Peptides against a protein of PDB entry 3MAZ. Designs and how they scored, part 78

Target 1, 99 residues: chain A of PDB entry 3MAZ
Amino acid sequence: VLNPMPACFYTVSRKEATEMLQKNPSLGNMILRPGSDSRNYSITIRQEIDIPRIKHYKVMSVGQNYTIELEKPVTLPNLFSVIDYFVKETRGNLRPFIC
Target 2, 99 residues: chain A of PDB entry 3MAZ as posed
Amino acid sequence: VLNPMPACFYTVSRKEATEMLQKNPSLGNMILRPGSDSRNYSITIRQEIDIPRIKHYKVMSVGQNYTIELEKPVTLPNLFSVIDYFVKETRGNLRPFIA

## One batch from the design tools (peptide; made by RFdiffusion4, then SolubleMPNN)

Design b2_p23_6_s4 (from b2_p23_6, 12 letters changed)
Fold by OpenDDE base, seed 1:
Structure b2_p23_6_s4 (fold): chain B 99 residues (1-99), chain A 23 residues (1-23)
Amino acid sequence: as target 1 above (99 residues)
Amino acid sequence: MEATDASLEEDLNGEVLSKKSDV
């Protein structure tokens, strides 16, 4: 059975996502959630490289693709690829939050 | 609208978001 959304997608607010990641860091450190605008999303991450750091990234729906809003934007074909990108580019440091 | 991170120093890359080596 194919799911339309990645497993780390939750219909939560920025605050709730932050709390989820802080409360159970062993379950992962990356959450995909609804953005402020319809059809757009946000990624909340919690990295502990030196000290705990919470970051939020905007993922914009553009046509049939999705663009991660960075100084150098990255466009990918679907949300699953967006999650994979975060995992790959951080060499596994980021992992989808699964509860 | 909530602020988001997008600066070069915080952009996704191995040097910033992970250690250069798995060691």
Scores: peptide ipSAE 0.103, ipTM 0.637, DockQ to the pose 0.092
Fold by OpenDDE base, seed 5:
Structure b2_p23_6_s4 (fold): chain B 99 residues (1-99), chain A 23 residues (1-23)
Amino acid sequence: as target 1 above (99 residues)
Amino acid sequence: MEATDASLEEDLNGEVLSKKSDV
């Protein structure tokens, strides 16, 4: 079975991703989506620690790797690793949205 | 190009993102 992209990848806009996460929070709270007219991507998350918060992170394609644009950038070998990073870093608080 | 979150308060940080979580 070919899995070129993580299961939480959807070809949706920022707005659509937000709506997906809001409507079905039980299915997960993290979506990977394409960047606008680019080889880059964006991660949209919805956390409800205190109040519902939507955040968007830029994932830049750099050579054969991917860099999550943070104050302290994180570079990973593939998009699967990017998703794993978000899950691990939040100790499971973030989970890929599986529809 | 859409704006993204990259400030310290919004960055991925185990302490910040799991502060009030059930973990």
Scores: peptide ipSAE 0.090, ipTM 0.615, DockQ to the pose 0.095
Fold by OpenDDE base, seed 4:
Structure b2_p23_6_s4 (fold): chain B 99 residues (1-99), chain A 23 residues (1-23)
Amino acid sequence: as target 1 above (99 residues)
Amino acid sequence: MEATDASLEEDLNGEVLSKKSDV
């Protein structure tokens, strides 16, 4: 059986994720999706601070944890924590895309 | 393999797109 995934997880491609965020910005601006490699994921965001900006982050499965591939990597215990990190780190600017 | 963005730190921790820009 599949373990629960964050509400903003969708089995979509980078392109599809971008389109989803652009089409319904009021529903959120962050999507978690499958990465190109097994057990890895990607985060696609669309922030609108000054102008719309689409960005992609890699989330690597490392052991039983997940590491957000940043210059200063951040390792968290699960994908829910990964989403929480993005939300809290941006003080709510990023919100999970819920449809 | 798809590339990631070059300004990952600035996106989350930078003053432009991070929480710093929200204060």
Scores: peptide ipSAE 0.060, ipTM 0.615, DockQ to the pose 0.068
Fold by OpenDDE base, seed 3:
Structure b2_p23_6_s4 (fold): chain B 99 residues (1-99), chain A 23 residues (1-23)
Amino acid sequence: as target 1 above (99 residues)
Amino acid sequence: MEATDASLEEDLNGEVLSKKSDV
């Protein structure tokens, strides 16, 4: 079956996403969620390298692509690629939250 | 509008998992 959205996408708020990641860190540490605006998204992560750190990233819909709002922006063709970028860039430290 | 982060690559990767090291 072909899913239109990544498995770690949930229609949750920033607060809810944070709580999900804190409650069940073994299920993953990255959530994709709706942004404050219509066609935009946000990614919430919980990295636990030295201490647990919650961070939020903006994913902007730009034409038919998506741009991760980093200091050096990264543009990708779809949301699956966005998730893949976070996973590969961190060598698997970030994993999609699956429940 | 909620405040967001714009971390650099090393900040995102973390010190231990830097691409500069396979350790």
Scores: peptide ipSAE 0.113, ipTM 0.619, DockQ to the pose 0.082

Design b2_p23_7_s1 (from b2_p23_7, 7 letters changed)
Fold by OpenDDE base, seed 5:
Structure b2_p23_7_s1 (fold): chain B 99 residues (1-99), chain A 23 residues (1-23)
Amino acid sequence: as target 1 above (99 residues)
Amino acid sequence: NPFEKLDKGALSEEELKKEDEAE
């Protein structure tokens, strides 16, 4: 049985994710998408503190956990926790893109 | 800045290029 994925997960490319976020900013500003390797993922976000900025992050599958590749990596138990981390880290500025 | 930590970890253009090549 396949475990459910976060609601903001879409099987899209980096370009498509960027377009989604730019086209409908009211639906959210964070997308989880497949990475280049199986079991790895990428996060695409649209910041808008000053001007809109698209940025990407690597989420690596490590054993039973997932590691967000930051200056100081953050390891979490599942992808839902990864999404939660981005939301909390930005104090709610980031919200999962739901269409 | 709520993105201070994330800004330091965002993939660079070089890293993105590597990922594209690996797909």
Scores: peptide ipSAE 0.701, ipTM 0.937, DockQ to the pose 0.813
Fold by OpenDDE base, seed 3:
Structure b2_p23_7_s1 (fold): chain B 99 residues (1-99), chain A 23 residues (1-23)
Amino acid sequence: as target 1 above (99 residues)
Amino acid sequence: NPFEKLDKGALSEEELKKEDEAE
């Protein structure tokens, strides 16, 4: 039994995620993907405030929660909340990539 | 700047290389 994943989750590599965001920017600018370790994930974004910039973030599975590795770590109960955090933090500038 | 906080937490090239090695 698998729990549902956020719509912007794709089983892709960092390179593939970057290419997806660059090729179809109108579909969104944020992708959630598998991390290097089991139960961990990574977030890849493409911000375009001035010029396009690709950045990556680590999301660590800790117990039953997830921690976004930032200067000041943010712990959330599920991956949906992780996506919501990125959207709200950027005041809607980031939007999940929907293919 | 909506990305001010995120920019400070983005993974560096060195950190990305470490992740690649772990895969």
Scores: peptide ipSAE 0.701, ipTM 0.937, DockQ to the pose 0.798
Fold by OpenDDE base, seed 2:
Structure b2_p23_7_s1 (fold): chain B 99 residues (1-99), chain A 23 residues (1-23)
Amino acid sequence: as target 1 above (99 residues)
Amino acid sequence: NPFEKLDKGALSEEELKKEDEAE
């Protein structure tokens, strides 16, 4: 039985995620998607501070937790917390893409 | 800059290419 996933999770490729964010920026600017390896994920965001910038991040499944691969890795208990981290870290600039 | 920390951790083009190859 699969556990619930964040609302911004979509089974899309990096290209598709980028297109989604660019096509409908009003729906949000952050997408969680499958990583290249099973049980791992990727985060695609669209920054719009000055000019639009698409960036990607790796989220590794480690045991029962998840680690956001940053300069200094951040480990969280679930994917919902991962999304929350991105929202809080950017002081609300990032918002989950809700289609 | 609200993205200061995230900008430092964003995947590079080389890393993205490696991910593509792994798929």
Scores: peptide ipSAE 0.701, ipTM 0.937, DockQ to the pose 0.827
Fold by OpenDDE base, seed 4:
Structure b2_p23_7_s1 (fold): chain B 99 residues (1-99), chain A 23 residues (1-23)
Amino acid sequence: as target 1 above (99 residues)
Amino acid sequence: NPFEKLDKGALSEEELKKEDEAE
């Protein structure tokens, strides 16, 4: 039985994710995608404070939880919480990309 | 800056290259 994934999850490469965010910025600026290793993921965002800036983050599957690789790692119970973290951390600046 | 914390954790170009090589 497969659990549902966040709406902003797409089975795309880093390049494809970047292109998606650049092509349709009105649909959101954050994408969750497969990581290089199974069960791990990556987050691609497009900052638009001044000039557009694409940045990527590593989300590691640790046991039954997920850890966002930051200076001070953040561990959360599921991928939905991971997305929520990015939204809240940026005070709503980041929004999941909904195609 | 709402991205203050995230800016410190963003993957560097070197780290991205390593990810690509691992795929």
Scores: peptide ipSAE 0.700, ipTM 0.937, DockQ to the pose 0.831

Design b2_p23_7_s2 (from b2_p23_7, 7 letters changed)
Fold by OpenDDE base, seed 3:
Structure b2_p23_7_s2 (fold): chain B 99 residues (1-99), chain A 23 residues (1-23)
Amino acid sequence: as target 1 above (99 residues)
Amino acid sequence: NPFEVLDKGALSEEELKEEDLAE
């Protein structure tokens, strides 16, 4: 049985994710997408505190958990928690992209 | 700065190119 994925998960490329965020910023500024390897993922965000900035992050599947590759790695139990981390870390500045 | 932590962990252009090669 396949567990549900976060609402901001889309099977898109980095390029497509960037375009989605740029074209419809009102729908959110964070997308979760497939990584280069199976079971791994990437996060694409669009900052807009001063000027628009697109940035990407690696989320590695490790055992039954997921690790966000940051200067100080953050390990979480599921992808929903990963999304929650990005939202909370930015004090709500990041919001999941919902079509 | 709400992005101070994330700014330090964002993938560089070089890392993104490496990621593309791995796909």
Scores: peptide ipSAE 0.697, ipTM 0.931, DockQ to the pose 0.799
Fold by OpenDDE base, seed 5:
Structure b2_p23_7_s2 (fold): chain B 99 residues (1-99), chain A 23 residues (1-23)
Amino acid sequence: as target 1 above (99 residues)
Amino acid sequence: NPFEVLDKGALSEEELKEEDLAE
């Protein structure tokens, strides 16, 4: 059984994700997208504290969990938790892009 | 800085190029 994906998941390239975030910043500033491997993912965000900045992160599928590749990796049980982490870590600055 | 942790983990241009090659 395939569980539902987070609302901000889109089958788009890094370039497309960047364009989406730049064109409609009011819809959110975080996108989850497919990684190079079927079970891996990438996160694209648009920071806007001072000037707009696009950043990308790697989310690796490890066993039944997912690890966000940071200086100190963060392992979570599902992709919904991954999105939640980005929202909470940035104190609400990041919000899932809802098209 | 709400992005203090994330700024340290953002993929570099070199890492992005590696991902592109893997796709």
Scores: peptide ipSAE 0.697, ipTM 0.932, DockQ to the pose 0.799
Fold by OpenDDE base, seed 2:
Structure b2_p23_7_s2 (fold): chain B 99 residues (1-99), chain A 23 residues (1-23)
Amino acid sequence: as target 1 above (99 residues)
Amino acid sequence: NPFEVLDKGALSEEELKEEDLAE
Protein backbone atom coordinates (compact mmCIF):
# COMPACT_ATOMS: atom_id res chain seq x y z
CA VAL B 1 0.00 0.00 0.00
CA LEU B 2 1.36 3.37 -1.06
CA ASN B 3 1.13 6.09 1.55
CA PRO B 4 2.23 9.29 -0.20
CA MET B 5 0.76 11.71 2.34
CA PRO B 6 0.93 11.92 6.13
CA ALA B 7 -2.10 10.53 7.95
CA CYS B 8 -2.93 14.00 9.26
CA PHE B 9 -3.34 15.45 5.78
CA TYR B 10 -6.87 16.53 4.92
CA THR B 11 -8.21 18.50 1.99
CA VAL B 12 -9.87 21.05 4.24
CA SER B 13 -9.97 24.80 4.61
CA ARG B 14 -8.42 26.71 7.49
CA LYS B 15 -11.86 27.06 9.04
CA GLU B 16 -12.63 23.37 8.71
CA ALA B 17 -9.25 22.39 10.15
CA THR B 18 -9.83 24.65 13.13
CA GLU B 19 -13.24 23.11 13.72
CA MET B 20 -11.88 19.58 13.47
CA LEU B 21 -9.22 20.27 16.08
CA GLN B 22 -11.63 22.02 18.42
CA LYS B 23 -14.37 19.40 18.20
CA ASN B 24 -12.17 16.33 18.64
CA PRO B 25 -9.02 17.27 20.56
CA SER B 26 -8.53 13.65 21.65
CA LEU B 27 -7.77 12.67 18.06
CA GLY B 28 -4.75 14.93 17.83
CA ASN B 29 -3.92 18.61 17.52
CA MET B 30 -2.13 19.00 14.20
CA ILE B 31 -3.48 19.02 10.65
CA LEU B 32 -1.70 19.34 7.33
CA ARG B 33 -3.82 20.93 4.62
CA PRO B 34 -3.54 22.43 1.15
CA GLY B 35 -1.93 25.84 0.96
CA SER B 36 -3.15 28.83 -1.00
CA ASP B 37 -0.87 27.85 -3.87
CA SER B 38 -0.54 24.52 -5.62
CA ARG B 39 2.13 22.24 -4.13
CA ASN B 40 2.32 24.34 -0.98
CA TYR B 41 0.79 23.37 2.32
CA SER B 42 -0.31 24.79 5.62
CA ILE B 43 -0.15 23.38 9.12
CA THR B 44 -2.86 24.14 11.65
CA ILE B 45 -2.21 23.32 15.27
CA ARG B 46 -4.07 23.59 18.53
CA GLN B 47 -1.74 24.04 21.46
CA GLU B 48 -3.09 23.87 24.97
CA ILE B 49 -0.26 24.67 27.35
CA ASP B 50 -2.36 27.19 29.22
CA ILE B 51 -5.41 27.98 27.10
CA PRO B 52 -6.35 26.60 23.69
CA ARG B 53 -4.54 28.45 20.90
CA ILE B 54 -4.98 27.88 17.18
CA LYS B 55 -1.96 28.72 15.07
CA HIS B 56 -1.05 28.29 11.43
CA TYR B 57 2.19 27.75 9.57
CA LYS B 58 3.28 27.86 5.97
CA VAL B 59 5.06 24.92 4.38
CA MET B 60 6.57 25.81 1.03
CA SER B 61 7.48 23.30 -1.62
CA VAL B 62 11.03 24.10 -2.70
CA GLY B 63 12.36 21.81 -5.36
CA GLN B 64 12.06 18.31 -3.97
CA ASN B 65 12.08 19.54 -0.38
CA TYR B 66 9.75 21.42 1.93
CA THR B 67 10.51 24.49 3.99
CA ILE B 68 8.60 25.33 7.15
CA GLU B 69 8.35 29.09 7.25
CA LEU B 70 9.57 29.97 10.73
CA GLU B 71 11.75 32.76 12.06
CA LYS B 72 14.59 30.48 11.06
CA PRO B 73 13.26 28.38 8.15
CA VAL B 74 13.54 24.61 8.42
CA THR B 75 13.99 22.59 5.24
CA LEU B 76 13.12 18.90 5.18
CA PRO B 77 13.06 16.19 2.49
CA ASN B 78 9.37 15.22 2.69
CA LEU B 79 6.06 15.94 4.38
CA PHE B 80 6.48 13.04 6.78
CA SER B 81 9.63 14.74 8.06
CA VAL B 82 7.68 17.99 8.37
CA ILE B 83 5.16 16.31 10.65
CA ASP B 84 7.99 14.66 12.57
CA TYR B 85 9.62 18.04 13.08
CA PHE B 86 6.50 19.51 14.66
CA VAL B 87 6.18 16.52 16.97
CA LYS B 88 9.83 16.53 18.03
CA GLU B 89 10.19 20.30 18.28
CA THR B 90 7.30 20.40 20.74
CA ARG B 91 8.58 17.35 22.63
CA GLY B 92 5.42 15.43 21.81
CA ASN B 93 2.94 18.16 22.65
CA LEU B 94 1.80 18.09 19.04
CA ARG B 95 0.34 14.88 17.64
CA PRO B 96 -1.07 14.31 14.15
CA PHE B 97 -4.86 14.44 13.97
CA ILE B 98 -6.14 10.98 13.06
CA CYS B 99 -9.84 10.44 12.44
CA ASN A 1 8.41 26.27 26.58
CA PRO A 2 7.96 23.54 23.97
CA PHE A 3 6.34 26.06 21.63
CA GLU A 4 9.05 28.70 21.89
CA VAL A 5 10.21 28.26 18.30
CA LEU A 6 6.75 27.79 16.82
CA ASP A 7 5.30 30.79 18.61
CA LYS A 8 7.82 32.99 16.84
CA GLY A 9 6.94 31.62 13.42
CA ALA A 10 3.16 31.39 13.54
CA LEU A 11 1.39 33.36 10.84
CA SER A 12 -0.03 36.67 11.99
CA GLU A 13 -3.60 37.72 11.33
CA GLU A 14 -2.30 40.05 8.66
CA GLU A 15 -0.43 37.23 6.94
CA LEU A 16 -3.52 35.02 7.08
CA LYS A 17 -5.56 37.75 5.44
CA GLU A 18 -2.96 38.05 2.73
CA GLU A 19 -3.16 34.30 2.13
CA ASP A 20 -6.93 34.49 1.88
CA LEU A 21 -6.67 37.20 -0.75
CA ALA A 22 -4.22 35.09 -2.72
CA GLU A 23 -6.59 32.12 -2.85
Scores: peptide ipSAE 0.697, ipTM 0.931, DockQ to the pose 0.800
Fold by OpenDDE base, seed 4:
Structure b2_p23_7_s2 (fold): chain B 99 residues (1-99), chain A 23 residues (1-23)
Amino acid sequence: as target 1 above (99 residues)
Amino acid sequence: NPFEVLDKGALSEEELKEEDLAE
């Protein structure tokens, strides 16, 4: 039995994630996807402050928690909290991609 | 800037290339 994943999780490559965000920006601008290693993940976002900018982040599975690889790493208890962090940190500018 | 923190942690093109090689 597997626990549910965040709604913005898709089993897609970095390229596919980028294409999804660019093609349908109205559906959201943040995707969670599989990382290069098992049990790790990556976040792809499309920020649009001035011009569209695609950026990627690493989310490492550490024990029973997840660490967002930032200048100052952020460790959270689950992937839902990871998504919440991205939303709150950007004051709502990031929204999970829902299709 | 709401992306101030995230901008500092975004993977560089070099890091992405290394990630691709690791896959």
Scores: peptide ipSAE 0.693, ipTM 0.929, DockQ to the pose 0.807

Design b2_p23_7_s3 (from b2_p23_7, 10 letters changed)
Fold by OpenDDE base, seed 2:
Structure b2_p23_7_s3 (fold): chain B 99 residues (1-99), chain A 23 residues (1-23)
Amino acid sequence: as target 1 above (99 residues)
Amino acid sequence: DPFAVLDKGALSEEELLKEDLAE
């Protein structure tokens, strides 16, 4: 069974993701993209609390789960949960980029 | 601070360079 990807997933490079977020802030500020290794992903966000800040995070595929590489790693069952985590953790400051 | 946790886990420039080299 082919599982769908989160709507904010785009097959783009880090540079392209950054440009997308900067060009259209109103569409969201979080993008999920392919990681450097197969089956891994990266999250690119654009914080906008004080000044715009682009940051990146590593999401590692571990078995059937995914681990967000943070100071204290967070393991979740799917990529939708990963996106949800970023949204909830930031109290809604992060929203998936939807174009 | 909504980004307290994420700020500590963001990839550093060094880590990003390593990823670039791995590609």
Scores: peptide ipSAE 0.709, ipTM 0.937, DockQ to the pose 0.810
Fold by OpenDDE base, seed 3:
Structure b2_p23_7_s3 (fold): chain B 99 residues (1-99), chain A 23 residues (1-23)
Amino acid sequence: as target 1 above (99 residues)
Amino acid sequence: DPFAVLDKGALSEEELLKEDLAE
């Protein structure tokens, strides 16, 4: 039995994620996608403070938790918390992409 | 700056290339 995934999770490549965010910016600016390894994930964002900038982040599965690979790594209990972190850290500038 | 923390952690072009090679 698989647990539900965040609404902004899509089984897409980095290229596809970038295209999704660029094509429909009104739907959100953050996508969670599969990483290169089966249990890892990646986050693709499109920040639009001044000019649009696409950036990517690595989310590593560590035991029962997930670690966002940042200068100072952040470990959280599930992927929903990972999405919440990105939203809160950016004070709402990032919003999950919902089709 | 809402993106101060994230800007420091974004994957570089080199790291992205490594991901592509791993897939």
Scores: peptide ipSAE 0.709, ipTM 0.937, DockQ to the pose 0.816
Fold by OpenDDE base, seed 5:
Order: sequence, then structure tokens, then C-alpha cells
Structure b2_p23_7_s3 (fold): chain B 99 residues (1-99), chain A 23 residues (1-23)
Amino acid sequence: as target 1 above (99 residues)
Amino acid sequence: DPFAVLDKGALSEEELLKEDLAE
């Protein structure tokens, strides 16, 4: 049984996530997807400030928390908080992809 | 720059390739 996941979570590959974001940018520009390991995840975003840029981030499961692998790692209690972080950090420029 | 922090943490092509190999 899978616990509740953020609305922007999709069981898709990096390639599929990229295609989703490029095809329907009006639906959002951030996707949470499975990582290479069972308990890890990846975030795929599409920046749209100057030119479209696809970037990926690693979210590591550590105990009961999750750590976003950044220059200065950010540890949060759940995946919902991870999504919230990306939204707030970018002052709303990132929005979860909802379809 | 709203992406200043994220730009420094984005996975490199090399890191992405490593992840692909690990799958």
C-alpha cells in the first residue's frame, strides 16, 4: 500500500516527465517521480524565465524524512513539504504539474 | 533570482548518466 502522495507525483521516467512538462506547460512545471532506488525520488522542473530549461533534482529518503540534494541539503518531514519547498523557494515560479 | 539556489543543485549530465546506469 502506497501512502498518500503529492498530486504532482507520477510514476514516469525522466524522459516522460520532460515530455509532459514540455507538452502542457500551462498545467504546471514541476513533477515528482520515482528515483533509481525504491525509497528515493527525483524532481523534474521546467524553468521558463528566459528560455525553457529542464533540470532534475535528487530527493533522498533518510529515515522518516527526505533530503533535497542541493548545495546546502534541505531536510523535510514528508514529500508534501518537499513540493512546498520548491514552490516557496522559487517564489511561486514553480507550480506542481496537475493533469 | 528565484532559481539561484536550485541552479546550483541541479544534477549534472554526468550524474544523470550514473543514475541511468544504476537502474
Scores: peptide ipSAE 0.708, ipTM 0.937, DockQ to the pose 0.805
Fold by OpenDDE base, seed 4:
Structure b2_p23_7_s3 (fold): chain B 99 residues (1-99), chain A 23 residues (1-23)
Amino acid sequence: as target 1 above (99 residues)
Amino acid sequence: DPFAVLDKGALSEEELLKEDLAE
């Protein structure tokens, strides 16, 4: 039985994710999507501190956990925690894209 | 700065190109 995925997970490409965020910014600014490698994921965000900026992050599956590839990697137990990390780290500036 | 940590870890264009080639 497959566990549920975060609400902001979409089986889209990087280009599609970017378009989604740009077209409907009021729905959120963070998308979780499949990575290039099996069982890995990518996060696409659209920050608007001054001007809109699209950025991407790598989330690697490591055993039963997930590691966000940052300067100092952050390992979490599930994808929901990964999304939570992005929200909390940015003090709420990032919000999951809910279509 | 809410994005201080994330700005340091964002994938570069070079890294994104590598991902595209791997897909």
Scores: peptide ipSAE 0.708, ipTM 0.937, DockQ to the pose 0.824

Design b2_p23_7_s4 (from b2_p23_7, 10 letters changed)
Fold by OpenDDE base, seed 4:
Structure b2_p23_7_s4 (fold): chain B 99 residues (1-99), chain A 23 residues (1-23)
Amino acid sequence: as target 1 above (99 residues)
Amino acid sequence: DPFAVLDKGALSEEELEAEDKAE
């Protein structure tokens, strides 16, 4: 049984995710997508405080949790919490991309 | 800076190329 995925999850490539964010910035600026390895994911964001900047992050599946690969790794219980982290960490500057 | 933490963890172009190669 597969649990529901965050609303901003799309089975797209890095290129497609980038295009989605650039084409429709009003729909959000954060996408969760499949990673290159099974059970892992990647986050693509579009910063736009100054100039638009596309950046990517690695989310590793570790046991029953997920770890966001940052200078200081952040481990969370599920993908919903991962999305929440990105939103809260950026004080709301990041919002999930919703089609 | 709301992106201070994330800026330090963003994948570099080299890391992205490595991921592409792994796919």
Scores: peptide ipSAE 0.705, ipTM 0.937, DockQ to the pose 0.833
Fold by OpenDDE base, seed 5:
Structure b2_p23_7_s4 (fold): chain B 99 residues (1-99), chain A 23 residues (1-23)
Amino acid sequence: as target 1 above (99 residues)
Amino acid sequence: DPFAVLDKGALSEEELEAEDKAE
């Protein structure tokens, strides 16, 4: 049983997430999905600044927090904050995929 | 560039393949 999860969390594969974002770009361009480990997650985004680009990020569960694996790792208290980070970092370019 | 930070942290193809193998 999972604790409350962000609205853009879907139990989908990387391939499925990519397809979701490509088929309905108007619904958002960011999906949170399960990682290879039950306690880890992945973020899939579709940026469209110049040409559509699908990219993936690793979110590691560390104790009670979560670390976004970036050049300079970012540690946050919960998955809601992780989503918020992606939105703010991109100045609103990224929006959670809501269907 | 709103994606300057994220572009440097995106998983490489090799890393993605490693994740698939670990599943």
Scores: peptide ipSAE 0.707, ipTM 0.938, DockQ to the pose 0.804
Fold by OpenDDE base, seed 3:
Structure b2_p23_7_s4 (fold): chain B 99 residues (1-99), chain A 23 residues (1-23)
Amino acid sequence: as target 1 above (99 residues)
Amino acid sequence: DPFAVLDKGALSEEELEAEDKAE
């Protein structure tokens, strides 16, 4: 059984994710995508506070939780919480890409 | 700065290239 994924999850490559964010910035600026390894994921964002900047983050599956690889790692219970973290941390500047 | 924390954790070009090789 597979639990539902966040709305901003797409089975796309880093390149495709970047293109999606650049082509339709009004739909959001954050995408969750498959990582290079099974059960791992990556987050691609497009900062737009001044000039557009594409950045990527690693989300590692650790046991039953997920850890966002940051200078100070953040461990959360599910991918929905991971998305929520990015939204809250940036005070709403990041919004899930909804196609 | 809303991105202060994230800016420090963003993957470097070297790390991104490593991910590509792992895929």
Scores: peptide ipSAE 0.708, ipTM 0.939, DockQ to the pose 0.819
Fold by OpenDDE base, seed 2:
Structure b2_p23_7_s4 (fold): chain B 99 residues (1-99), chain A 23 residues (1-23)
Amino acid sequence: as target 1 above (99 residues)
Amino acid sequence: DPFAVLDKGALSEEELEAEDKAE
């Protein structure tokens, strides 16, 4: 059985993700995309606290879990939890980009 | 600061360049 991907997952490049977030900020400010390596992913966000800031994060597939590469790595059971983490960690400032 | 944790973990330009080369 193939599990579904989060709604904010798009098979786009870093450049495309950046453009998507900048073009339609009302649709959300967080995109999950393929990483450079198979089974790994990247998160692209657009912070909008003071001025728009594009930042990227690495999400590594480790066994059946996923680890968000932060100063203190966070390991979660699935990609949905990864998205949830970003939303909750930022107290709702980040919202998945829904096109 | 809602982004206190994430700000410390964001990929640097050097890391992004490394990822680009890996593609």
Scores: peptide ipSAE 0.706, ipTM 0.938, DockQ to the pose 0.820

Design b2_p23_8_s1 (from b2_p23_8, 11 letters changed)
Fold by OpenDDE base, seed 3:
Structure b2_p23_8_s1 (fold): chain B 99 residues (1-99), chain A 23 residues (1-23)
Amino acid sequence: as target 1 above (99 residues)
Amino acid sequence: SELEELLKKLLEELEELEEKLAG
């Protein structure tokens, strides 16, 4: 029995995620993808405030929670909350990539 | 141009290096 994943989750590589965001910016600018290690994930974003900028974030599985590797780490109970955090903190600038 | 190609390569290298920092 598997729990559902966020709609912006795709089993793609770092490079593929970047290409997806660049090719179809109208579909969103944030992708959740598998990390290099089991149970870990990464977030790839493409913000276009002044010019397009690609950034990646590490989301580490810790116990039953997830920690976003930031200057000040943020721990959340599930991946849906992780996506919500990125959306809220950027006041909607980041939106999940939906295709 | 030569400059454009160089810049593209540099950006690719930087992105690859970031893998170690933020996956």
Scores: peptide ipSAE 0.041, ipTM 0.566, DockQ to the pose 0.418
Fold by OpenDDE base, seed 2:
Structure b2_p23_8_s1 (fold): chain B 99 residues (1-99), chain A 23 residues (1-23)
Amino acid sequence: as target 1 above (99 residues)
Amino acid sequence: SELEELLKKLLEELEELEEKLAG
């Protein structure tokens, strides 16, 4: 089986991603989507600890790696690792959206 | 709870400068 993209990747807009997460929170709370540039991506999350909060993160393709645009950028070898990073760093709070 | 507070802190550390990328 060839899986070039994470299961939570969808060719949707920021707005559509937000709507997907809001409509079906039980399916996950993290979506990977195309960025403004064809080689870049964005992560949209919906955290719900006290109240629902939508956040968007920029994921830049740099060479053969990917960098999450944080104040202190995090560079990872592939998009699967990017997803894994969000899952692990939040101790499982974030889960890939699987519909 | 303590766990919720930790999770909130972790996410705050992640969100840093991202804000808006459109798509």
Scores: peptide ipSAE 0.057, ipTM 0.601, DockQ to the pose 0.111; fails the geometry check
Fold by OpenDDE base, seed 4:
Structure b2_p23_8_s1 (fold): chain B 99 residues (1-99), chain A 23 residues (1-23)
Amino acid sequence: as target 1 above (99 residues)
Amino acid sequence: SELEELLKKLLEELEELEEKLAG
């Protein structure tokens, strides 16, 4: 049984995610996508604080939780919480890409 | 062309390596 995925999840590559965010910035600036390994994911963001910047983050499946690979790793119970973390941590600067 | 296809494959491999390193 497949559990629901966040709305900003897309089965796209690193490159495709970057292109999606660049093409339609008004739709959001954060994409969740499959990682290089099974059950792992990646987050691609496009922030425009000063200039447009693309960044990628690893979201590693650890047991039943997920760990965002940051300088100080953050572990969360599900992918929805992962998305929520990025939104809250940036005070709304990051928004899920919805198309 | 044949060369273009080879270059595309190399770029894809590079992207995979980059993702393994930095997501």
Scores: peptide ipSAE 0.040, ipTM 0.549, DockQ to the pose 0.489
Fold by OpenDDE base, seed 1:
Structure b2_p23_8_s1 (fold): chain B 99 residues (1-99), chain A 23 residues (1-23)
Amino acid sequence: as target 1 above (99 residues)
Amino acid sequence: SELEELLKKLLEELEELEEKLAG
């Protein structure tokens, strides 16, 4: 059984993710990538509300769920839900990077 | 314009809530 990863998941570094988003902003502005530890991930976004801003978020694997390290942590059942959270909370401002 | 303002606030709230993130 193979569980697919979100379409915006790439096995890239923090630096590479930043470069990807900067180079092709029309393809999306959110990337999911491996974290520093196994089973952990990071979200890199590039928002252009006023000026381009790069931010990184920590997604921690907790049991079978994932917790986004926010001031008020959000726990979700899978990585698809994590992506969905970022999309919905920004009403579509954040979009998964698809190349 | 009101929608734009809402979007900005939503994004700001998201950013503010993530004060501990540096992944």
Scores: peptide ipSAE 0.043, ipTM 0.574, DockQ to the pose 0.126

